Peptides against a protein of PDB entry 3NZW. Designs and how they scored, part 20

Target 1, 212 residues: chain A of PDB entry 3NZW
Amino acid sequence: TTTLAFRFQGGIIVAVDSRATAGNWVASQTVKKVIEINPFLLGTMAGGAADCQFWETWLGSQCRLHELREKERISVAAASKILSNLVYQYKGAGLSMGTMICGYTRKEGPTIYYVDSDGTRLKGDIFCVGSGQTFAYGVLDSNYKWDLSVEDALYLGKRSILAAAHRDAYSGGSVNLYHVTEDGWIYHGNHDVGELFWKVKEEEGSFNNVIG
Target 2, 222 residues: chain B of PDB entry 3NZW
Amino acid sequence: QFNPYGDNGGTILGIAGEDFAVLAGDTRNITDYSINSRYEPKVFDCGDNIVMSANGFAADGDALVKRFKNSVKWYHFDHNDKKLSINSAARNIQHLLYGKRFFPYYVHTIIAGLDEDGKGAVYSFDPVGSYEREQCRAGGAAASLIMPFLDNQVNFKNQYEPGTNGKVKKPLKYLSVEEVIKLVRDSFTSATERHIQVGDGLEILIVTKDGVRKEFYELKRD

## One batch from the design tools (peptide; made by RFdiffusion4, then SolubleMPNN)

Design b1_p11_2_s1 (from b1_p11_2, 8 letters changed)
Fold by OpenDDE base, seed 3:
Structure b1_p11_2_s1 (fold): chain B 212 residues (1-212), chain C 222 residues (1-222), chain A 11 residues (1-11)
Amino acid sequence: as target 1 above (212 residues)
Amino acid sequence: as target 2 above (222 residues)
Amino acid sequence: MFLTPLPFQLD
């Protein structure tokens, strides 16, 4: 898995691959590693597929309950805290989760929290999470600027996942791309790695380790 | 050391069509190298036009299916006989599976039916309840033999339009029920040839708007 | 320990 999220002048970019594995077996190439919690809040999934899918779906329910009770959208801080508190209760039980809770509230603005099954909760501007995270960081860190245009930011997110998909055997399938703004998240499509790779290679003159 | 799990072999396969879905399974039940039964059905009509199979450890599979059937029953009680949608069924099954997250059902689960738009739907689950809607899925002993075949023949993976120099993928299209049945039969006959845990019989449940029908085919009884 | 089936991982 490779997931990433970063803040920039235009909001948040979230990009993820879509491969699931069971050992050496490619279980799926089409996994949705982003949960759309609400129109303004996303969760990313890395680690155990069921752990992430189950608990982030549960988180969505908790976020909805918050809205119903408090008549206000839940903050990204609070949403991430709910998840972190939950996984902390299961600490040592064997949950495997590496998540990013990404969203926008009027109070917080664009916000990213990293939450994992070790009980770590971090607020930050840039996170890559999963077995391919280091590959993604290599591209992302090299090209990241706060002042990126939305177009460039989207491309950078997509390109970073592509790099990870290329080098990480546990990442691949497709890139799912999101842009989060004050108006909510916008889905920017599913980009098959097989097609995207060749396109990017041709356009950039990159990936020269692969010959035709 | 206590090993609570067995492996009863077998293989299951789901394929979604445009207005139908198919869930098939062989009828062989084994332990180690011994055939326990040549006809032990593992694909079940669970009501509400939902068919289900949980393949792997049969005791766990049976338990899971029974629990799901009970869930369907209670859903009717609680919601004035409302039909359980396939997507809701999938969510329910996730909870059943994940409820045993720390002592999992040792099974690959597939359900098939029609979505709320009348389109064929197949949902597959890992042992602990991650799930995905797919056009096709193989599970069980010969899944590794069948799944790549399905990728190629259902999803047309690695197929390109002739004369395009690999630049144009073969377009996705729905398969007819006849085509799907052919693929299922070919899958299981082939798997039977190469896997000792697959054979004896093939039971296919076909879900349409008109309900569930069953087809049975003999497999090698070797 | 799972042999087959294995839980799916998003590693």
Scores: peptide ipSAE 0.302, ipTM 0.816, DockQ to the pose 0.151; fails the geometry check
Fold by OpenDDE base, seed 4:
Structure b1_p11_2_s1 (fold): chain B 212 residues (1-212), chain C 222 residues (1-222), chain A 11 residues (1-11)
Amino acid sequence: as target 1 above (212 residues)
Amino acid sequence: as target 2 above (222 residues)
Amino acid sequence: MFLTPLPFQLD
C-alpha cells in the first residue's frame, strides 16, 4: 500500500493506490483505500483491510451521530480522536491500521491527522503511509511547495503514488485521487498504473530504468 | 498442537453479468488426501435472491451461511418483510465475519445477486470481513489458478486492440449468461486437472430477476 | 496461527 496526503495553498491532496495482498498473492487491484466519511472528511486505509474498512466505516457512523446530536459537522480533530481512542482500546490485540483523517471545517481549515494502531495520533502537513511510503516521499518531498497550483498538486500526488507503485511490489493497480477544499472533497478519478506509467514516462522522459 | 481449523478444499467462483449473476462451486469435500464426499453442495440460496458460498473450512462455512440465513429471517421480522438488498447483505456479512476478528471463520466468502438497479452483483470477503464488489472472483483451493484466467476473460486484462501497439485496451463489455457458463465450466475443468482438491461435480447458481436457477455438471472423479 | 485463507493486507 501507498497512501499520501498533503496540505498546500489550495487545500489537501489525497492519493492512494488500490492493491491488496495476501502474502505474495495479489488479492485485488481495485480496493478503495479512501473512505468517504462525509462530504468534507476522508479516511485513508493501510494495514489490515478489514480492520481499516470496518473501523473507518464505524467512524463514519460516529461522525454522523455527532452531526445529529450537535447539529454541526464534526471537527477533523474530534473525528481523528474518536478513531485514536478506539484503536488505543485495542492496543496489543493485533489490529493493523495506518490511517489519515483528512478534512475541512470552518474552524480548523484544511487538516490532516495521522492515526495508527499503535496509538499514535499526529497532526501534520505531509504524510505518506504504507509499504511504499518511502518511495512516495522521495518524489513528494523533492517537488512539494506550499504554493503549488491545484493542477500541479494533483499531479504531484498522482506521480508520487506512481513512483511507489513502480518500486513497491505491494502497491499498484490504480491511483485514486482526491482534492479537499472548504466546499468538500472532489474525486479526481481512477488512474490505472499501467496506462499512467507509460504516459508519464513519455511526457517527462522519466522511468528510464524501463526500456519500452 | 491442536489446530481448530480444517481444510475441506474445493473452489468457488462468482461472475456478475449485466442483469444476472452466477455463483459456482465444485461439490468435492476433502480432508487431507481423502475425499469425504463427491457431492456436498457449498453454494446456497439464502433467500431474497441472494446466493452465498463460504469456502475453506466447511464447518465454519456452514456456520456462517446459517447465521446469514438467520439474519435474513430477522431482517424480515424487524422490517416488515422488506427485501434485503445485496449491498446490505454484504454489510451484514462483514459484521458476521468481523465479529470473529480474533478467531476468524476460516473461509473465503462470495455472494451474488442483483443490485437495486437490477444489475448483476458479486461481493467477495476476506476471512475477517473486508469486502469489495467485483465483476468476478474465484475463491478456495484453485483460486490462484482461476483468478488470472478471469482477469483475462472477464475483465480482458492484457488484451489490446490489434494494430494499436498496445495503446488501446480491449473494451470492457458484459458477458452473456451462456458465455459466463462457458467460462465457469472451463475454469473448473481446468482447475480439476491441476488441483487434487477440486473435482467430482460443479453446481452453478444463476440469479436473475426471475429467481435462482441451478445447473449441475459432472467433473473428473479422480 | 492463521495461514490460508489469509486476511487481505493493505501493506
Scores: peptide ipSAE 0.303, ipTM 0.810, DockQ to the pose 0.149; fails the geometry check
Fold by OpenDDE base, seed 2:
Structure b1_p11_2_s1 (fold): chain B 212 residues (1-212), chain C 222 residues (1-222), chain A 11 residues (1-11)
Amino acid sequence: as target 1 above (212 residues)
Amino acid sequence: as target 2 above (222 residues)
Amino acid sequence: MFLTPLPFQLD
């Protein structure tokens, strides 16, 4: 898995691959590793597929309950804290989760929290999570600027996942791309890694380790 | 050392069509190198036009199916005989599986039916309840033999239009029920040839708007 | 204990 999220002048970019594995077996190439909690809040998944899917869906329910009770959307801080508190209760039980809670509230602005099954909760501007995270960081850190245009930021997110898919055996399938703004998240499509690879190679003159 | 799990072998396969879905399974049940039964059905009609199979350890599979059937029953009691949708069924099964997260059902689960728009639907589950809607899925002993075949023949992976120099992919299209049945039969006959835990019989459940139909075919009994 | 089938991982 490779997931990433970063803040920039235009909001948040979220990009993820879509491969699931069971040992050496590719279980799926089409997994949705982003959960759309509400129109302004996203959760990303890495680690155990069931653990992430189950508890982030549960988180969505808790966020909705908050909205109903408080007549206000939950903050990104509070949403991430709910998840963090939950996984902390299961500490030592063997949950495997590496998640990012990404969203926008009027109070917080664009916000990213990292939450994992060890009980770690971190606020930050840039995170890559999963077995391919180091490959993604290699591209992302090399090209990241706060002042990126929306177009360039979207491309950078997509390109970083592509790099990870190329080098990490546990990442691949497709890139799912999101842009989060004050108006909510916008889905920017599913990009098959095979097609995307050749396109990027041709346009950039990159990936010269592969002969076309 | 005591192992609480067994392996009863077998293979299951689901394929979604445009207005139908198919869930198929062989009827062989084994323990180690011994055939326990040449006809032990493992694909079940659970009501509300939902078919289900949980392949792996048969005791766990049977328990899971029974629990789901009971869940359907109580859903009707609690919600004035409302039909359980396939997506809701999938969520329910996730909770059944994840409820045993720390002592999992030793099974790969597939359900098939029609979605709320009348389109064919197949959902597959890992042992602890992650699930995905897919056009096709193989599970069980010979899943590794069948799934690549389905990738090629259902999803047309690695197929390109002739004369395009590999630049134009073969377009996705729905398969007819007849075409799907052919693929299912070819899948299981091929799997039977190469896997000792697959064989004896093939039972296919076809879900349409008119209900569930069953077909049976003999497989190699060696 | 490894389960066969294995749980799916998003590694």
Scores: peptide ipSAE 0.302, ipTM 0.814, DockQ to the pose 0.153; fails the geometry check
Fold by OpenDDE base, seed 1:
Structure b1_p11_2_s1 (fold): chain B 212 residues (1-212), chain C 222 residues (1-222), chain A 11 residues (1-11)
Amino acid sequence: as target 1 above (212 residues)
Amino acid sequence: as target 2 above (222 residues)
Amino acid sequence: MFLTPLPFQLD
């Protein structure tokens, strides 16, 4: 898995691959590793597929209950804290989760929290999570600027996941891309790695380690 | 050391068509190298036009299917005989599986039916309840033999339009019920040749708007 | 330990 999220002048970019594995077996190439919690809040998934899918869906329910009770959207801080508190209660039970909670509220602005099954909860501007995270960081860190245009930021997110999909055997399938703004998240499509790779290689003149 | 899990072998596969879905399984039940039964069905009609199979450890599979059938029954009681949708069934099964997250059902689960738009639907589950809607899925002992075949023949993976130098992918299209049945039969006959835990019989459940139809074919008994 | 089937991982 490779997931990433970063803040920039235009909001938040979220990009993820879509591969699931069971050992050396490719279990799926089409997994949705982003959960749309509400129109302003996203969760990403890495680790155990069931752990992430189950508990982030549960988180979505908790967020909805908050909205119903408080007549206000839950903050990104509170949403991430709910998840963090939950996984902390299961500490030692063997949950495997590496998640980012990304969203926008009027109070917080664009916000990213990293939450994992070890009980770590971090607020930050840039995170890459998964077995391919180091590959993604290599591209992302080399090109990241706060002042990126929306177009350049979207491309950078997509390109970073592509790099990870290329080098990490546990990442691949496709890139799912999101842009989060004050008006909510916008889905920017599913990009098959097989097609995207050749397109990027041709347009950039990159991936010269591959002959074709 | 005590191992609570057995492995009863077998293989299942699901394929969704445009207005139908198929869930198929062999009827061989095995322990180690001994055939327990040559005809032990593992694909079930659960009502509400939902068919289900949980392949792996048969005791766990049977328990899971029983629990789901019971869930369907209670759904009718609680919601004035409302039909359980396939997506709701999938969510329910996730909860059944994840409820045993720390002592999982040792099974690969597939359900098939029609979605609320009347389109064929196949949902697959891992042992602890992650699930995905797909056009096709193989599970069980010979899944590794069949799934690549389904990738190629259902999803047209690695197929390109002739004369395009591999630049234009073969377009996705729905398969007819006849085409799907052919693929299912070819999958299982091929798997039977190369896997000792697959054989004896093939049972295919076909879900349409008119209900569930069952077909049976002999497989090699070696 | 699960051999087959295994839980799916998003590693």
Scores: peptide ipSAE 0.304, ipTM 0.803, DockQ to the pose 0.150; fails the geometry check

Design b1_p11_2_s2 (from b1_p11_2, 8 letters changed)
Fold by OpenDDE base, seed 3:
Structure b1_p11_2_s2 (fold): chain B 212 residues (1-212), chain C 222 residues (1-222), chain A 11 residues (1-11)
Amino acid sequence: as target 1 above (212 residues)
Amino acid sequence: as target 2 above (222 residues)
Amino acid sequence: MFLRLLPFQRD
């Protein structure tokens, strides 16, 4: 798995691969590693598929309950804290989760929290999470600027996941891409790595380790 | 160390068509190298046009299916006989599986039916309840033999239009029920030849708007 | 075997 999220002048980019594995077995190439919690809040999944899918879906329910009770959308801080508190209660039970809670509220603006099953909760501007995270960071860190255009930011997110998909055996399938703004998240499509790789290679002159 | 799990072998396969879905399973039940039964059905009609199989440890599979059938019953009681949708069924099964997250059902679960638009739907689950809707899925002992075949023949993976120099993929197209049944039969006959835990009989449940139809085919009894 | 989004080989 490779997931990433970063803040920039235009909001948040979220990009994830879609491969699931069971050991050396590629179980799926089409897994949705982004949970759409609400129109303004996304959760990313890395680790155990069931753990992430179950608890982030549960988180969605808790966020909805908050909205019903408080007549206001839950903050990204509060949503991430709910998840963090939950996984912390299961500490030692063997949950496997590396998640990013990404969203926008008027109070917070664009916000990203990292939450994992060890009980770590971090607020930040840039996170890559998964077995391919280091590959994604290599591309992301080298090209990241706060002042990226939306187009460039989307491309950078996509390109970073592509790099990880290329080098990490446990990442691949496709890139799912999101842009989060004050108006909510926008899905920017599913990009098959097989097609995307060749396109990027041709356009950039990159990936020269692969002979076409 | 006590191992609470067994492995009863077998293989299951789901394929979604345009307006139908198929869930198939062999009828062999084994323990180690011993055939316990040559006809032990493992694909079940659960009502509401939902068919289900949980393949692996048969005791866990049976327990899970029974729980799901009971969930369907209670859903009707609680929601004025509303039909349980396949997506809601998938969510329910996730909760059944994940409810035993720390002592999992040792099964690979597949359900098949029609979505709310009348399109064929197949959902697959891991032992702890991660689930995905797919066009096809193989599970069980011979899943590794069948799944690549399904990738090629259902999803047309690695197929390109002739004369395009590999630049144009074969377009995705729904298969007819007859084509799907052929693929299922070929899958299981092939798996039976190469896997000792697969054989004896093939039961296919076909879900359409008109209900669930069952077909049975003999497999090699070796 | 559980589906994993990370190779956490929980051995």
Scores: peptide ipSAE 0.189, ipTM 0.817, DockQ to the pose 0.219; fails the geometry check
Fold by OpenDDE base, seed 5:
Structure b1_p11_2_s2 (fold): chain B 212 residues (1-212), chain C 222 residues (1-222), chain A 11 residues (1-11)
Amino acid sequence: as target 1 above (212 residues)
Amino acid sequence: as target 2 above (222 residues)
Amino acid sequence: MFLRLLPFQRD
C-alpha cells in the first residue's frame, strides 16, 4: 500500500494505490483505500483491510451521530480523535491500521491527521503511509511547495503514488485521486498504473531504468 | 499447538453479468487427503434473491451461512418483510465476520445477487470481513488457478485490440449467461485436473430477476 | 489469509 495526503494553498490532495495482497498473492488491484465519510471528510486505509474498512465505516457512523446531535459537521480533529481513542482501546489486540483523516471545516480549514493502531495521532501538512511511503516521499518531498497550483498538486500526488507503485511490489493497480476544498472533496478519477506509467515516462522522459 | 481450524477444501467462484449473477462451487468435501463427501453443497439460496458460499473450514462456513439466513429472517420481522438488498447483506456479513475478529471464521465468503438497479453483483469477503464488490472472484483451494483465468476472460486483462500496438485495450462488456456458464465449467474442469481438493460435482446458482436457478454438472471423481 | 494493505506487517 501507498497512501498520501498533503496540504497546499488550494486545500488537500489525497492519493492512494489500489492493490491488496495476501503474502505474495495479489488479492485485488481495485481496492478502494479511501472511504468517503461525508462530503467534506475522507479516511485513507493502510494495514489490515478489514480493520481499516470496519472501523473507518464505524467512524462514519459516529460522525453522522455527531451531526445529528450537534446540528453541525464534526471537526477533523474530533473525528480523528474518535478513531484514535477507539484503536488505543484495542492496543495490543493486534489491529493493524495506518490511516489519515482528511477534511475541511470552516473552523479548522483543510486538515490532515495521521492515526495508527499504535495509538499515534499526528496533525500535519504531509503524510505518506504504507509500504511504499518512502518511495512516495522521495518524489513528494522533492517537488512539494505550498504554492502549487491545483493542477500541479494533483499531478504531484498522482506522480508520487506512481513512483511507489513502480518500486514497491505491494503497491499498484491504480491511483485514486482526490482534491479536498472548502466545498468538499472532489474525486479526480481512477488512473490505471499500467497506462499511467507509460504516459508519464513519455511526457517527462522519466523512468529511464525501464526500456520501452 | 492445537489448531482449532480444519480445511475441507473445495473451490467457489462468482461472476456478475449485466442482469444476472452466478455463484458456483464444487461439491467435494475433504479432510487432508480423504474425501468425506462427493456431494456436499456449499452454495446456498439465502432468500431475497441472495446466494452465499463460505468456503474453507466447513464448520465455520455452515455456521456463518446459518447466521446470515437467520439475519435475513429477523430483517423481515423488523422491517415489515422488506427485501434485504445485496449491499445491505454485504454489510451485515461484514459484521458477522468482524464480530469474530479475534477468532475468525476460517472461510472465504462470496455472495451474489442483483443490486437495486437490477445489475448483477458479486461481493467477496476475507475471513475478518473486508469486502469488495467485483465482477468476478474465485475463492478456496484452487482460487490461485482460477482467478488469473477470470482476470483474462471476464475482465479482459492483457487483451488489446489488434493493430493498435497494445495501446487500445479490449473493451469491457458484459457476458451472457451462457458465456458465463461456459467459463465456470471450464474453470472448474481445469481446477479439478490440477488440484486434489476440487472435483466430483459442480453446482451453479444463477440469480436473475425471476429468482434463483440451480444447475449441476459432473466433475472428475478422481 | 487476511487481506493486507501494508507489506511489512507480514507477520
Scores: peptide ipSAE 0.189, ipTM 0.811, DockQ to the pose 0.194; fails the geometry check
Fold by OpenDDE base, seed 4:
Structure b1_p11_2_s2 (fold): chain B 212 residues (1-212), chain C 222 residues (1-222), chain A 11 residues (1-11)
Amino acid sequence: as target 1 above (212 residues)
Amino acid sequence: as target 2 above (222 residues)
Amino acid sequence: MFLRLLPFQRD
């Protein structure tokens, strides 16, 4: 798995691969590693598929309950804290989760929290999470600027996942791409890695280690 | 060291069509190298036009299917005989599986039916309840033999339009029920030849708007 | 086997 999220002048970019594995077996190439909690809040999934899917869906329910009780959307801070508190209660039980809670509230603006099954909760501007995270960071850190255009930011997110998909055997399938703004998240499509790789190679003149 | 899990072998296969879905399974039940039964059905009609199989450790599979059937019954009691949708069934099964997260059901679960738009639906689950809707899925002993075949024949992976120099993929299309049955039969006959835990019989449950139909075919009894 | 989005590096 490779997931990433970063803040920039235009909001948040979220990009994830879609491969699931069971050992050396590619179980799926089409896994949705982004949960759409609400129109303004996303959760990313890395680690155990069931742990992430179950608890982030549960988180969605808790976020909805917050809205019903408080008549206001839950903050990204509060949503991430709910998840963090939950996984901390299961500390040592063997949950495997590496998640980013990404969203926009009027109070917080664009916000990203990293939450993992060890009980770590971090606020930040840039996170890559998964077995391919270091490959994604290599591309992302080299090209990241706060002042990126939305188009450039989307491309950078997609391109960083592609780099990870290329080098990490546990990442691949497709890139799912999101842009989060004050108006909510926007889905920017599913990009098959097989097609995307060749396109990017041709357009950039990159990936010269692969002979077409 | 005591292992609480067994492996009863077998293979299951789900394929979604446009207005139908199929869930098939062999009828062999095995422990190690001993055939326990040549006819032990593992694909079940659970009501509400939902078919289910939980393949792996048969004791766990049977327990899970029974729990789901009970869940369907209680859903009717609680919701004035409302039909359980396939997506709701999938969510319910996730909770059944994840409820035993720390002592999992040792099974690969597949359900098939029609979605709320009348389109064929197949959902697959890992032992702890991660699930995905797919056009096709193989599970069990010979899943690794069958799944690549399904990628090629259902999802047309690595197939291109003739004369395009590999630049145009074969377009995705729904398969007819007859085509799907052919693929299922070919899958299981092939798997039976190469896997000792697959054989004896093939039971196919076909879900349409008119209900569940069953077909049975003999497999090699080796 | 559980589906994984990350290889459980069990340390």
Scores: peptide ipSAE 0.212, ipTM 0.810, DockQ to the pose 0.196; fails the geometry check
Fold by OpenDDE base, seed 1:
Structure b1_p11_2_s2 (fold): chain B 212 residues (1-212), chain C 222 residues (1-222), chain A 11 residues (1-11)
Amino acid sequence: as target 1 above (212 residues)
Amino acid sequence: as target 2 above (222 residues)
Amino acid sequence: MFLRLLPFQRD
């Protein structure tokens, strides 16, 4: 898995691969590693597929209950805290989760929290999470600027996941891309890695380690 | 050390068509190299036009299917005989599986049916309840033999239009029920040739708007 | 065998 999220002048970019594995077996190439909690809030999934899918779906329910009770959207801080508190209660039980809670509220603006099954909860501007995270960071860190255009930011997110998909055997399938703004998240499509790779290679003159 | 899990072998396969879905399984039940039964059905009609199989450790599979069937029954009681949708069934099964997260059902679960739009649907589950809707999935002993074949023949992976120098992929299209049945039969006959835990018989449940139809085919009994 | 989004954390 490779997931990433970063803040920039235009909001938040979220990009994830879609491969699931069971050991050396590629179980799926089409996994949705982003949960759409509400129109303004996303969760990303890395680690155990069931753990992430189950608990982030549960988180979605908790966020909805908050809205119903409080007549206000839950903050990104509060949503991430709910998840963090939950996984912390299961500390030592063997949950495997590396998540990012990404969203926008008027109070917080664009916000990203990293939450993992070890009980770590971090607020930040840039996170890559998964077995391919280091590959993604290599591209992302090298090209990141706060002042990126939305187009450039989307491309950078996509490109970073592509790099990870190329080098990490446990990442691949496709890139799912999101842009989060004050108006909510916007889905920017599913990009098959096989097609994307060749396109990027041709357009950039990159990936010269591959002949084709 | 005591191992609480057995492995009863077998293989299951789901394929979604446009307006139908198929869930198939062999009827061999085995422990190690000993055939326990040559006809032990493992694909079940659970009502509400949902078919289910949980392949792996048969005791766990049977338990899970029973629990799901019971869940369907209670759903009807609680919701005035409302039909359980396939997506809701999938969510329910996730909870059944994840409820045993720390002592999992040792099974690969597949359900098939029609979605609320009447489109074929196949959902697959890992032992702890991660699930995905897919066009096709193989599970069980010979899943590793069959799944690549399905990738190629259902999803047309690695197929390109002739004369395009690999630039144009073969377009995705739905398969007819007849085509799907052929693929299922070929999959299981092939798997039977290469895997000792697969054979004896093939039971195919076909879900359409008109209900569940069952077909049976003999497999090698070696 | 559980599906993983990360390769190694099979406890």
Scores: peptide ipSAE 0.195, ipTM 0.801, DockQ to the pose 0.213; fails the geometry check

